# Ledger of designs, part 137: peptides against a protein of PDB entry 3PUK

Target 1, 227 residues: chain A of PDB entry 3PUK
Amino acid sequence: ERGLKSVVWRKIKTAVFDDCRKEGEWKIMLLDEFTTKLLSSCCKMTDLLEEGITVIENIYKNREPVRQMKALYFISPTPKSVDCFLRDFGSKSEKKYKAAYIYFTDFCPDSLFNKIKASCSKSIRRCKEINISFIPQESQVYTLDVPDAFYYCYSPDPSNASRKEVVMEAMAEQIVTVCATLDENPGVRYKSKPLDNASKLAQLVEKKLEDYYKIDEKGLIKGKTQS

## One batch from the design tools (peptide; made by RFdiffusion4, then SolubleMPNN)

Design b2_p17_5_s3 (from b2_p17_5, 10 letters changed)
Fold by OpenDDE base, seed 4:
Structure b2_p17_5_s3 (fold): chain B 227 residues (1-227), chain A 17 residues (1-17)
Amino acid sequence: as target 1 above (227 residues)
Amino acid sequence: ESEEELKKLEEKIKKYE
């Protein structure tokens, strides 16, 4: 068994593919940098075909319209990815696809969401957040997708302190998404030496886990949002 | 690197079409 990879794939299958699946319907899937890595880590091309994906395309590239097909956007909630989506559907004359299903890997900020709603609402059949912000590896191993995480966390330059905090926050958030994906609320253990980074990260994770599960109990979980 | 991975993915998918 592939452990975390299988869990992540099952989550994607259920949350994304099964959610938008229609019998006999094929879709074009648009991926960004993160989701390309994510899918590459947990599935095969044959798996995607079985889920009704005929073509995968890079959202960042200029693409030829395929107006007869619906598009499945599996993307991160970043300005770059959202802007690329908006270019695909922002104008009636510029619509590249028949309709869009959007699945964000994480919480989409209201600013981005509102921008989408304002310009492309008529083209969107589904918009959902699925809270997968990590790359699974074999067994229960994963890689965090935090740019320059190592550099900022271990930089001796005090000028990087603010950026270090941002990186730590992002790492903590992704760890929480792992826990959420696994449906686990683990006790956090860490080794602080030689730096306090592990302690800081642990505290952030603990806080975020607490917040997440408290919110879950209230049925207000961030990331289980649909448009 | 991400573009390369995506290209590889695209190529693999096309092979199965």
Scores: peptide ipSAE 0.022, ipTM 0.579, DockQ to the pose 0.020
Fold by OpenDDE base, seed 5:
Structure b2_p17_5_s3 (fold): chain B 227 residues (1-227), chain A 17 residues (1-17)
Amino acid sequence: as target 1 above (227 residues)
Amino acid sequence: ESEEELKKLEEKIKKYE
């Protein structure tokens, strides 16, 4: 059963493809490392073709201009991905594509957003955050994508304490995006290990879930669900 | 691993072009 994968695909379809869909229009889709993994986990190339994607390209690679086609950027809000986007549209004379639709997988920091606005605003037709920062593996299993998470969480070096907190916050945010995607407010359960990392992460998740549902436009505060 | 997955996607795309 493709429970979580189908939910993720449905969210991407609604939030990305349906949002920028035009009848008879084909787009080039630009992916980064994370979104490549994400789409590979929940769809087939035939699904992307049905959504009006003719070609998928790696944003990090050098690509030939296709000036007559619009580009759909489905990317993470990282300096690396944003810099690659800026290279595609930063020069008025060297635009690689006709226009851009940008969909970020998570909250885009103001610094990156301002950098985009300052250089490429005229080329952007849409910019949206869709809040999918996890990879579905099985019907009820997902993988977090936080670089060096294991190293910092289990580092015995006290100098890494601040970095550990940043990593745990990023992990908590990704878990909340799973809950938001599934429209669930689960009770958080954890197993304590010698390091209180699981307890701290659980507290961060609970806090972020509360914040998310309090500010949800639907005004729906869901009680704790079984998970 | 991501590069390999992207390469697989690119190869799949080429089959439909």
Scores: peptide ipSAE 0.019, ipTM 0.512, DockQ to the pose 0.019
Fold by OpenDDE base, seed 3:
Structure b2_p17_5_s3 (fold): chain B 227 residues (1-227), chain A 17 residues (1-17)
Amino acid sequence: as target 1 above (227 residues)
Amino acid sequence: ESEEELKKLEEKIKKYE
């Protein structure tokens, strides 16, 4: 059985590296906090070199221009990461790189997408959303990237109820992206005690799985798989 | 943590160049 790490790497290789590959061309890759953790969890340096990446840089840092090279941005669709990208290409006179390929780890909000289009569309050769919003830990273990999830899910304060629902929705979405990555529609199992969090999350996951497979790229409704 | 991971990646890439 292939571990979750190998499945995630295969998805990144196909969705990102193969999508922008050009024979004999090297790129600079820009990473943010999340994608740094993601790649470190599922690939080696040799893998990135084989994919035509010569230099990796942190998008949040001030960087020297390398105007002769194209840049691959593998980043989360956050205001912080998008603002850093816009600083690299927003000025016509001071573009840091020759061109950009952008791959978002999740759905990019229309507000951010429109901001990119308005300022630097001519510099962008590719802009794609991929659904990888989790970190693989072991063969069957992953970590969700949901800020303050523990605090809101286990808060005794009823004033946090609305935020708890938002957090659970985000968690459910990330679980569905794992299932989509594995090409699996699993049965959901949970323990409800002492809190109802597991039951609520299970219901959200089941609903989102149903919606995903009804509207999948192949237009096929898949039955529950062994997982 | 993420900065340290990135630095390790950068160092390894430079070693294999």
Scores: peptide ipSAE 0.021, ipTM 0.537, DockQ to the pose 0.019; fails the geometry check
Fold by OpenDDE base, seed 1:
Structure b2_p17_5_s3 (fold): chain B 227 residues (1-227), chain A 17 residues (1-17)
Amino acid sequence: as target 1 above (227 residues)
Amino acid sequence: ESEEELKKLEEKIKKYE
């Protein structure tokens, strides 16, 4: 069973491809570093063709204009990816594509959102956030996209303590997005030795899960699930 | 690594076009 990979693909299909799909219309898809890894982990090129994607392009590369085609941006909400998008649509005379659909893999900061809105609003048909900030490796295995996580989590330097907490917070947030994707409220298991980092991370995950399911519009108190 | 995966995807697209 493809397990987590199938669940992630199904979420992308419904949240991204079905949301912007038009019969007989082909799109160019723009990917960044994270979304390239994400799609490569859970789909094939044939799957993307079936969803109406004719060409995949790297958002960071210089690309030739295809003014007759619409672009699907599936990107992380980073300054680098947003700046590349703004270069594609920032000039009225030099638009690379006919229109844009933007799907962010996580919460887009207001500063970045406002920058997009101010410069490119007329070119954007959709702008949505989808909560997928993890890479599925196997049926029940995933990796987190937190830069320098290993360095800060295992740093013996007390000066890195504040940065370690920020990294752990980011990891906990990504784990919650996995749980939300799977519709699960798992019991967390961890190995505590030699550092208490795993225990701290588990506590952050538990707190964030409680907050997530408490705010869920359906008011459904979900009990702990086995995972 | 991401660039390599993108190239693999691009190569697969060209094979199906």
Scores: peptide ipSAE 0.021, ipTM 0.533, DockQ to the pose 0.019

Design b2_p17_6_s1 (from b2_p17_6, 9 letters changed)
Fold by OpenDDE base, seed 5:
Structure b2_p17_6_s1 (fold): chain B 227 residues (1-227), chain A 17 residues (1-17)
Amino acid sequence: as target 1 above (227 residues)
Amino acid sequence: SELEKQYKLLQEFNESI
């Protein structure tokens, strides 16, 4: 059985690297906090070199322009990452790279997408959402990246109830991306806790799985799989 | 390689956050 790491790598290779690959062309790859963790978990530098990546840089850091090279942005659809991208291409005189290929790890909100279109559309050669928002740890273990998830889920303050729901929604979405990556529609299992967070999360996951496979691009409805 | 060093530094930075 191929471990989750290998499956994730294969998806990234197909969805990102193969999508923008040109023979003999090298690119600079820009990563944010999440995608750095993601790639670190499922590939080696040698793998990235084989995919035509010559340099990997942190999108949040100040970087010297390399105007002759195209840039591959593999980033999360967050205001912070998008703002950093906009700084790289926002002005004609200050373009850091020749052109940009953007691959978002998740759905990009219309507000952010519109901001990109308005400012940098001419510099963008490709923009895709690849729907990988989790970190593989082991063959069947993954980590979710939801800021302050623990704090809000276990907060005793009732004023945080609305934020808790938002966090749980985000967690559910990330779990669904795991299922999509594995091409599985599993039954959801959970352990009850005093705050019933697990039950609520399970319901959200089930609903999202149903929605995902109902409108799947492949037109395939999968039955519940063992997981 | 220089590239490996760069990536390692990036990883270390990310882990420090």
Scores: peptide ipSAE 0.012, ipTM 0.381, DockQ to the pose 0.020
Fold by OpenDDE base, seed 1:
Structure b2_p17_6_s1 (fold): chain B 227 residues (1-227), chain A 17 residues (1-17)
Amino acid sequence: as target 1 above (227 residues)
Amino acid sequence: SELEKQYKLLQEFNESI
């Protein structure tokens, strides 16, 4: 019943915790809204303790400095989360932690990345993108984190057409991250609705999957798998 | 922390379903 959850946890463990782990060293972990939900879906607090996390804190809240400890930031690449990070390390005299390890759940835009480099580069020990933008619910069920997706996808207002397309693109990107996490290139199945949103989404997913596997370092186009 | 409390509560809830 927890197959997908286990896969997601394994990916986080290898990409994040194993990457920055030092024996005997404890870290403070900073989470945002999405990563809080993500970790809650696939692990327990005891699992985090085993990975060397002493406490978890909300990145959006004001926090007291713990200058002797390193911080692990597991966050979404959003202006809000990045701004909170910059506040933690923007001034030498006001550094909240000893150093930072940053792991983004998705591609970080160059504009945000450049801001980080310009202000806090000396404080950062690691900065990586791990490409997980979905929440596992069951063994083979997941949910997407696209705000207002329902509203825009089912809006009869033609003025929302452009916004609907943006939402559909974001959903397709997140579905591709699931496939990448599972190392699958699935055939997409869907039920047709009157607005045919499912068909449009399927086409976007297929296109993005093709692009993803073409660009993948192995240069091998994986054949379609059944999922 | 408050976040830890919320995290634990969420986990307990998810395990109960």
Scores: peptide ipSAE 0.014, ipTM 0.382, DockQ to the pose 0.018
Fold by OpenDDE base, seed 4:
Structure b2_p17_6_s1 (fold): chain B 227 residues (1-227), chain A 17 residues (1-17)
Amino acid sequence: as target 1 above (227 residues)
Amino acid sequence: SELEKQYKLLQEFNESI
């Protein structure tokens, strides 16, 4: 069985690197906090070199322009990462790179996407969502990137209930991306704890899985009808 | 990871410029 790390790497390779690959072309890759961890978990620097990445840069840092090179942005669809991208390409006179390929780890909100379109559309050669919002730790183990998940999920304070729901939703979405990455629709199993958090999360995951596969089926159906 | 170390080194280098 191919380990989760290998599966994730393969997904990134096909969805990102193969998608924007041009023979003999090198790119600068811009990473955020999440994608740095993600790539670190499933590949080596040598692997990235083989994929045509010459330099890795932190999107949050001020960087010197390399105007002759195209940039591959592999980033999360967050306001912070998007704002950093916009700073790189928002001004025609101050473009840091020749062009941009953007690959989001998850669904980009329309608001952010529209902001990108309005400001930087001419600089963007590709924009894609790849739906990987987890970090593979072991062959079959992954870590969710949900800030304060533990705190809110296990908070006895009722005032945190709304935040707990948001966290649960985010966790469920990330679990679904794991399933999507693995091309699996698993039966969700959980152990009940004193707090029915596991049950609630399981329900959210099940619902989101159903929605995901329904959408995928619809997409496939639309694709088949258009072909 | 090795990648993280390399990335960190690169970041430190870039910040020193």
Scores: peptide ipSAE 0.005, ipTM 0.348, DockQ to the pose 0.021
Fold by OpenDDE base, seed 2:
Structure b2_p17_6_s1 (fold): chain B 227 residues (1-227), chain A 17 residues (1-17)
Amino acid sequence: as target 1 above (227 residues)
Amino acid sequence: SELEKQYKLLQEFNESI
């Protein structure tokens, strides 16, 4: 079995690099916090070079314009990352790159998408969601990128209940991205704890998996797989 | 290489946050 890292890399290669590849063209790649972790977990710089990336930059940092080069934004659909992108392309005078290819790691909210569309649509050559919101650790192990997940999930304070739900939702979404990446519809297994967080999360995952496969681009409803 | 340095810097940044 190919390790999760290799599967993730293959997905990124196909969904991002192959999608925007032009013969003989080099791009600058802009990464945020999550995508930096993601790529560092599943590839090397040499791999990125082979995919036509000449330079990688942190989207949060001030960068010098390279107006003759196109930029590949591989970023999370967060206000922070989007705002940084908008600063790069928001005005003609402030354009840092020739054009942009945007690949979001997850579903981009309409509010953010509309903001992008309104300000810099002419600069965007591609905008796609690739649905990878996890970090591969081992062959079959991944880490979710959900801030403060532990705190909210295990907080006994009732005031955190709403936040706990948001965290659980985010975790479930990320787990579904793993399943989608692996092309699996697993039976969900969990161990119950006093707070029953695992059960709630499992239910959310199951629901989201069902929804995902119902609307699968291939129109295929997959049966449950053993995982 | 300079490119490798950039990649490492990004990794370090990610670990620092």
Scores: peptide ipSAE 0.007, ipTM 0.401, DockQ to the pose 0.020; fails the geometry check

Design b2_p17_6_s2 (from b2_p17_6, 8 letters changed)
Fold by OpenDDE base, seed 1:
Structure b2_p17_6_s2 (fold): chain B 227 residues (1-227), chain A 17 residues (1-17)
Amino acid sequence: as target 1 above (227 residues)
Amino acid sequence: SELEERYKKIEEFNKSI
């Protein structure tokens, strides 16, 4: 069984591809660094072809216009990725594609969202946040995408304490996306070390899980599951 | 509440386009 990889692929298929699918329509898909890794971890090019993707392009690269085709942007909600999107649609005369479907891997900050709305709303057919901010490696193993996490979490310098908290918050958010993807509310297990980072992270995850399931689509309070 | 508000914002946007 492909385990977590299969679950992640199924989530992407239902949340992204099925959401924007039109019979007989092919799309260009735009990926950033994170989503390239994500898709590479859980699918093949043949799978994407079956979902109506003709070509994959890197959003950071200069690309030739294909004005007759719609574009599927599957990207992280970062200033860099959003700026690349805005360049594709910011000018009426210089639109790269016919229209855009935008799927963010995480919550898009209001500042970026408002910038998109103000500049490109007429070119957008769909915008959705799908909450997948992790890379599945094995059947039960995933990797978080938090830059400099190792450096700040293990820094003995007190001046990095605030940065460490920000990093731990980001990690906790990504762990919650794993739980949401698996439809689980697990009991968190950790190994404590002298810096007690694992305990702090566990507490953040538990808090965020409670908040997430309190507001879930069904309004259902899920009890802790064994994971 | 913050998550709900965020979902509503995106939904309203999708209805407007």
Scores: peptide ipSAE 0.424, ipTM 0.898, DockQ to the pose 0.546
Fold by OpenDDE base, seed 5:
Structure b2_p17_6_s2 (fold): chain B 227 residues (1-227), chain A 17 residues (1-17)
Amino acid sequence: as target 1 above (227 residues)
Amino acid sequence: SELEERYKKIEEFNKSI
């Protein structure tokens, strides 16, 4: 299939599974709320088995240790998910797994990254930011995971201005991850009115796209594509 | 850039483990 779901799966396969693949090795995969939705949208359990995943576990749930197996953490860079990871490896005597491969769906804040480095470095074999912060729905349709985005973007209350900016920044970042996943640098189109939210978001997306492609992992600077 | 700095930090970390 040539849809967005297939593209997302291909990216995850390349960026995550191929990156940590070892012949004959099986891993436990830990997912959070977002990555559960993400994988459910673009793959089947059989696909994960083919990639060497034996079991999928929810990072938020209490789990029994499997100390002989390595764990693949595919998680969002949130305090909640990171704290759960830290609990799995923070104690030398209570490590849940043999080692960890960590793949973040977005840029990990320095504060969280520093906590990981300070407490769990010896347990980590790989850390990577994958930058997939959207859920594919259809071939050209996706959803963003930004809490209260609708409320703040359309709030007439000036007291919400700062939160609105944060939400728009998060939305822009997620849109850029879609473009990166599709290997596209689109011309940004928007409809204005009644609020200037669309134009502001467009400007943020354009800026972030420029920044992203300047330092693309492939070293490619792409011009604007048709979209 | 901020992005470059982030990549460098992660790369350095991966080299250290």
Scores: peptide ipSAE 0.433, ipTM 0.903, DockQ to the pose 0.626
Fold by OpenDDE base, seed 4:
Structure b2_p17_6_s2 (fold): chain B 227 residues (1-227), chain A 17 residues (1-17)
Amino acid sequence: as target 1 above (227 residues)
Amino acid sequence: SELEERYKKIEEFNKSI
């Protein structure tokens, strides 16, 4: 079994499909560029059918309304994807589907979340952040979805320093999502030469891991205390 | 924490819909 792919699929199944599953109900699933790649990497269409998905649609494309069906949006929390969602539900006359379940692959910025709440809240049945911001390649190999990561991280131009930091932050966040998905808190190892990029990234990852697990522990503790 | 606040925000939203 391809370990990481199976783990990712299991996570998606539990966090997304099981979360919104209703007996006998079929949904249309809307994907963006990232989630298309993600699902393609860890499942087959037959797997999605088993989870109650009748058809997959690209969120960026113009689609015909299927007003009798609910839609499962499994998308990244980007302005582009969110804007496409908003177009699907922004007005009563423009509603393409019966209702929406929204699952973000990462933390949704407040600005986008507020925009969704303001315009489409009546159409939404569920909103959840899944925090899977990587694509599994092999059992323990993944690809980060950070635009221009290579360029900025290894740019000799000091003017790119700010952008480099942003990219490293994004990479660190995605690495943390891998760890979270795997339920592991690994020790970070890196090769510092020839550039300090690996060291900086490692520090960011360590910090974010600490923050994540502290919060998760608190959440678990709170959950245990309330249960 | 920021994460806790986000979770709370989403949970509150889910309760409201």
Scores: peptide ipSAE 0.441, ipTM 0.903, DockQ to the pose 0.538
Fold by OpenDDE base, seed 3:
Structure b2_p17_6_s2 (fold): chain B 227 residues (1-227), chain A 17 residues (1-17)
Amino acid sequence: as target 1 above (227 residues)
Amino acid sequence: SELEERYKKIEEFNKSI
């Protein structure tokens, strides 16, 4: 039985590394906080070397230009990560790398995507959304990356209701990415007590799963799998 | 669908570069 870590690695290998692979070409890979944790959870440096990565760099840090090498950006679609990318390629005279391949872990907002297109399109060779926004822990365990999820979900303060909804939406999206990665449309099961959070989250997940599988890679509507 | 539209936008961009 292949554990969740191996499934996630295979997905990244296929969706990212195989997608931009050129024979004999080495790349620098740029990671943000989330993708650093993600790759650390499912691969080793030796695995990355086999995929043509010479070095990994933190996108948030100041880096020396390596203008003769292409860069692989594997990042979250956040303003912070995108701004760092824009700094690397925003001016013709100050390009850090030869060109960029960009792979987002989730759907990139149109506002950020438009900024990239407007300022850096000539430096980009590929842009793709791979929809992996969770960290595998064990064969059947994953961790969500939703800031302050616990605080807002369990806050008794009514003033946090709107923020709670945003957090629940983000959690539901990440759960759907797990299902998508596993190629499963499971029946959702939950324990509702003591709060209605589990019920609300389950409903959001079910709705999003339906939406996702309506537009799967094969254009086929998949039925619910046995859970 | 919204998802389909997103994929199309990115695909069009990739074709342009």
Scores: peptide ipSAE 0.428, ipTM 0.899, DockQ to the pose 0.558

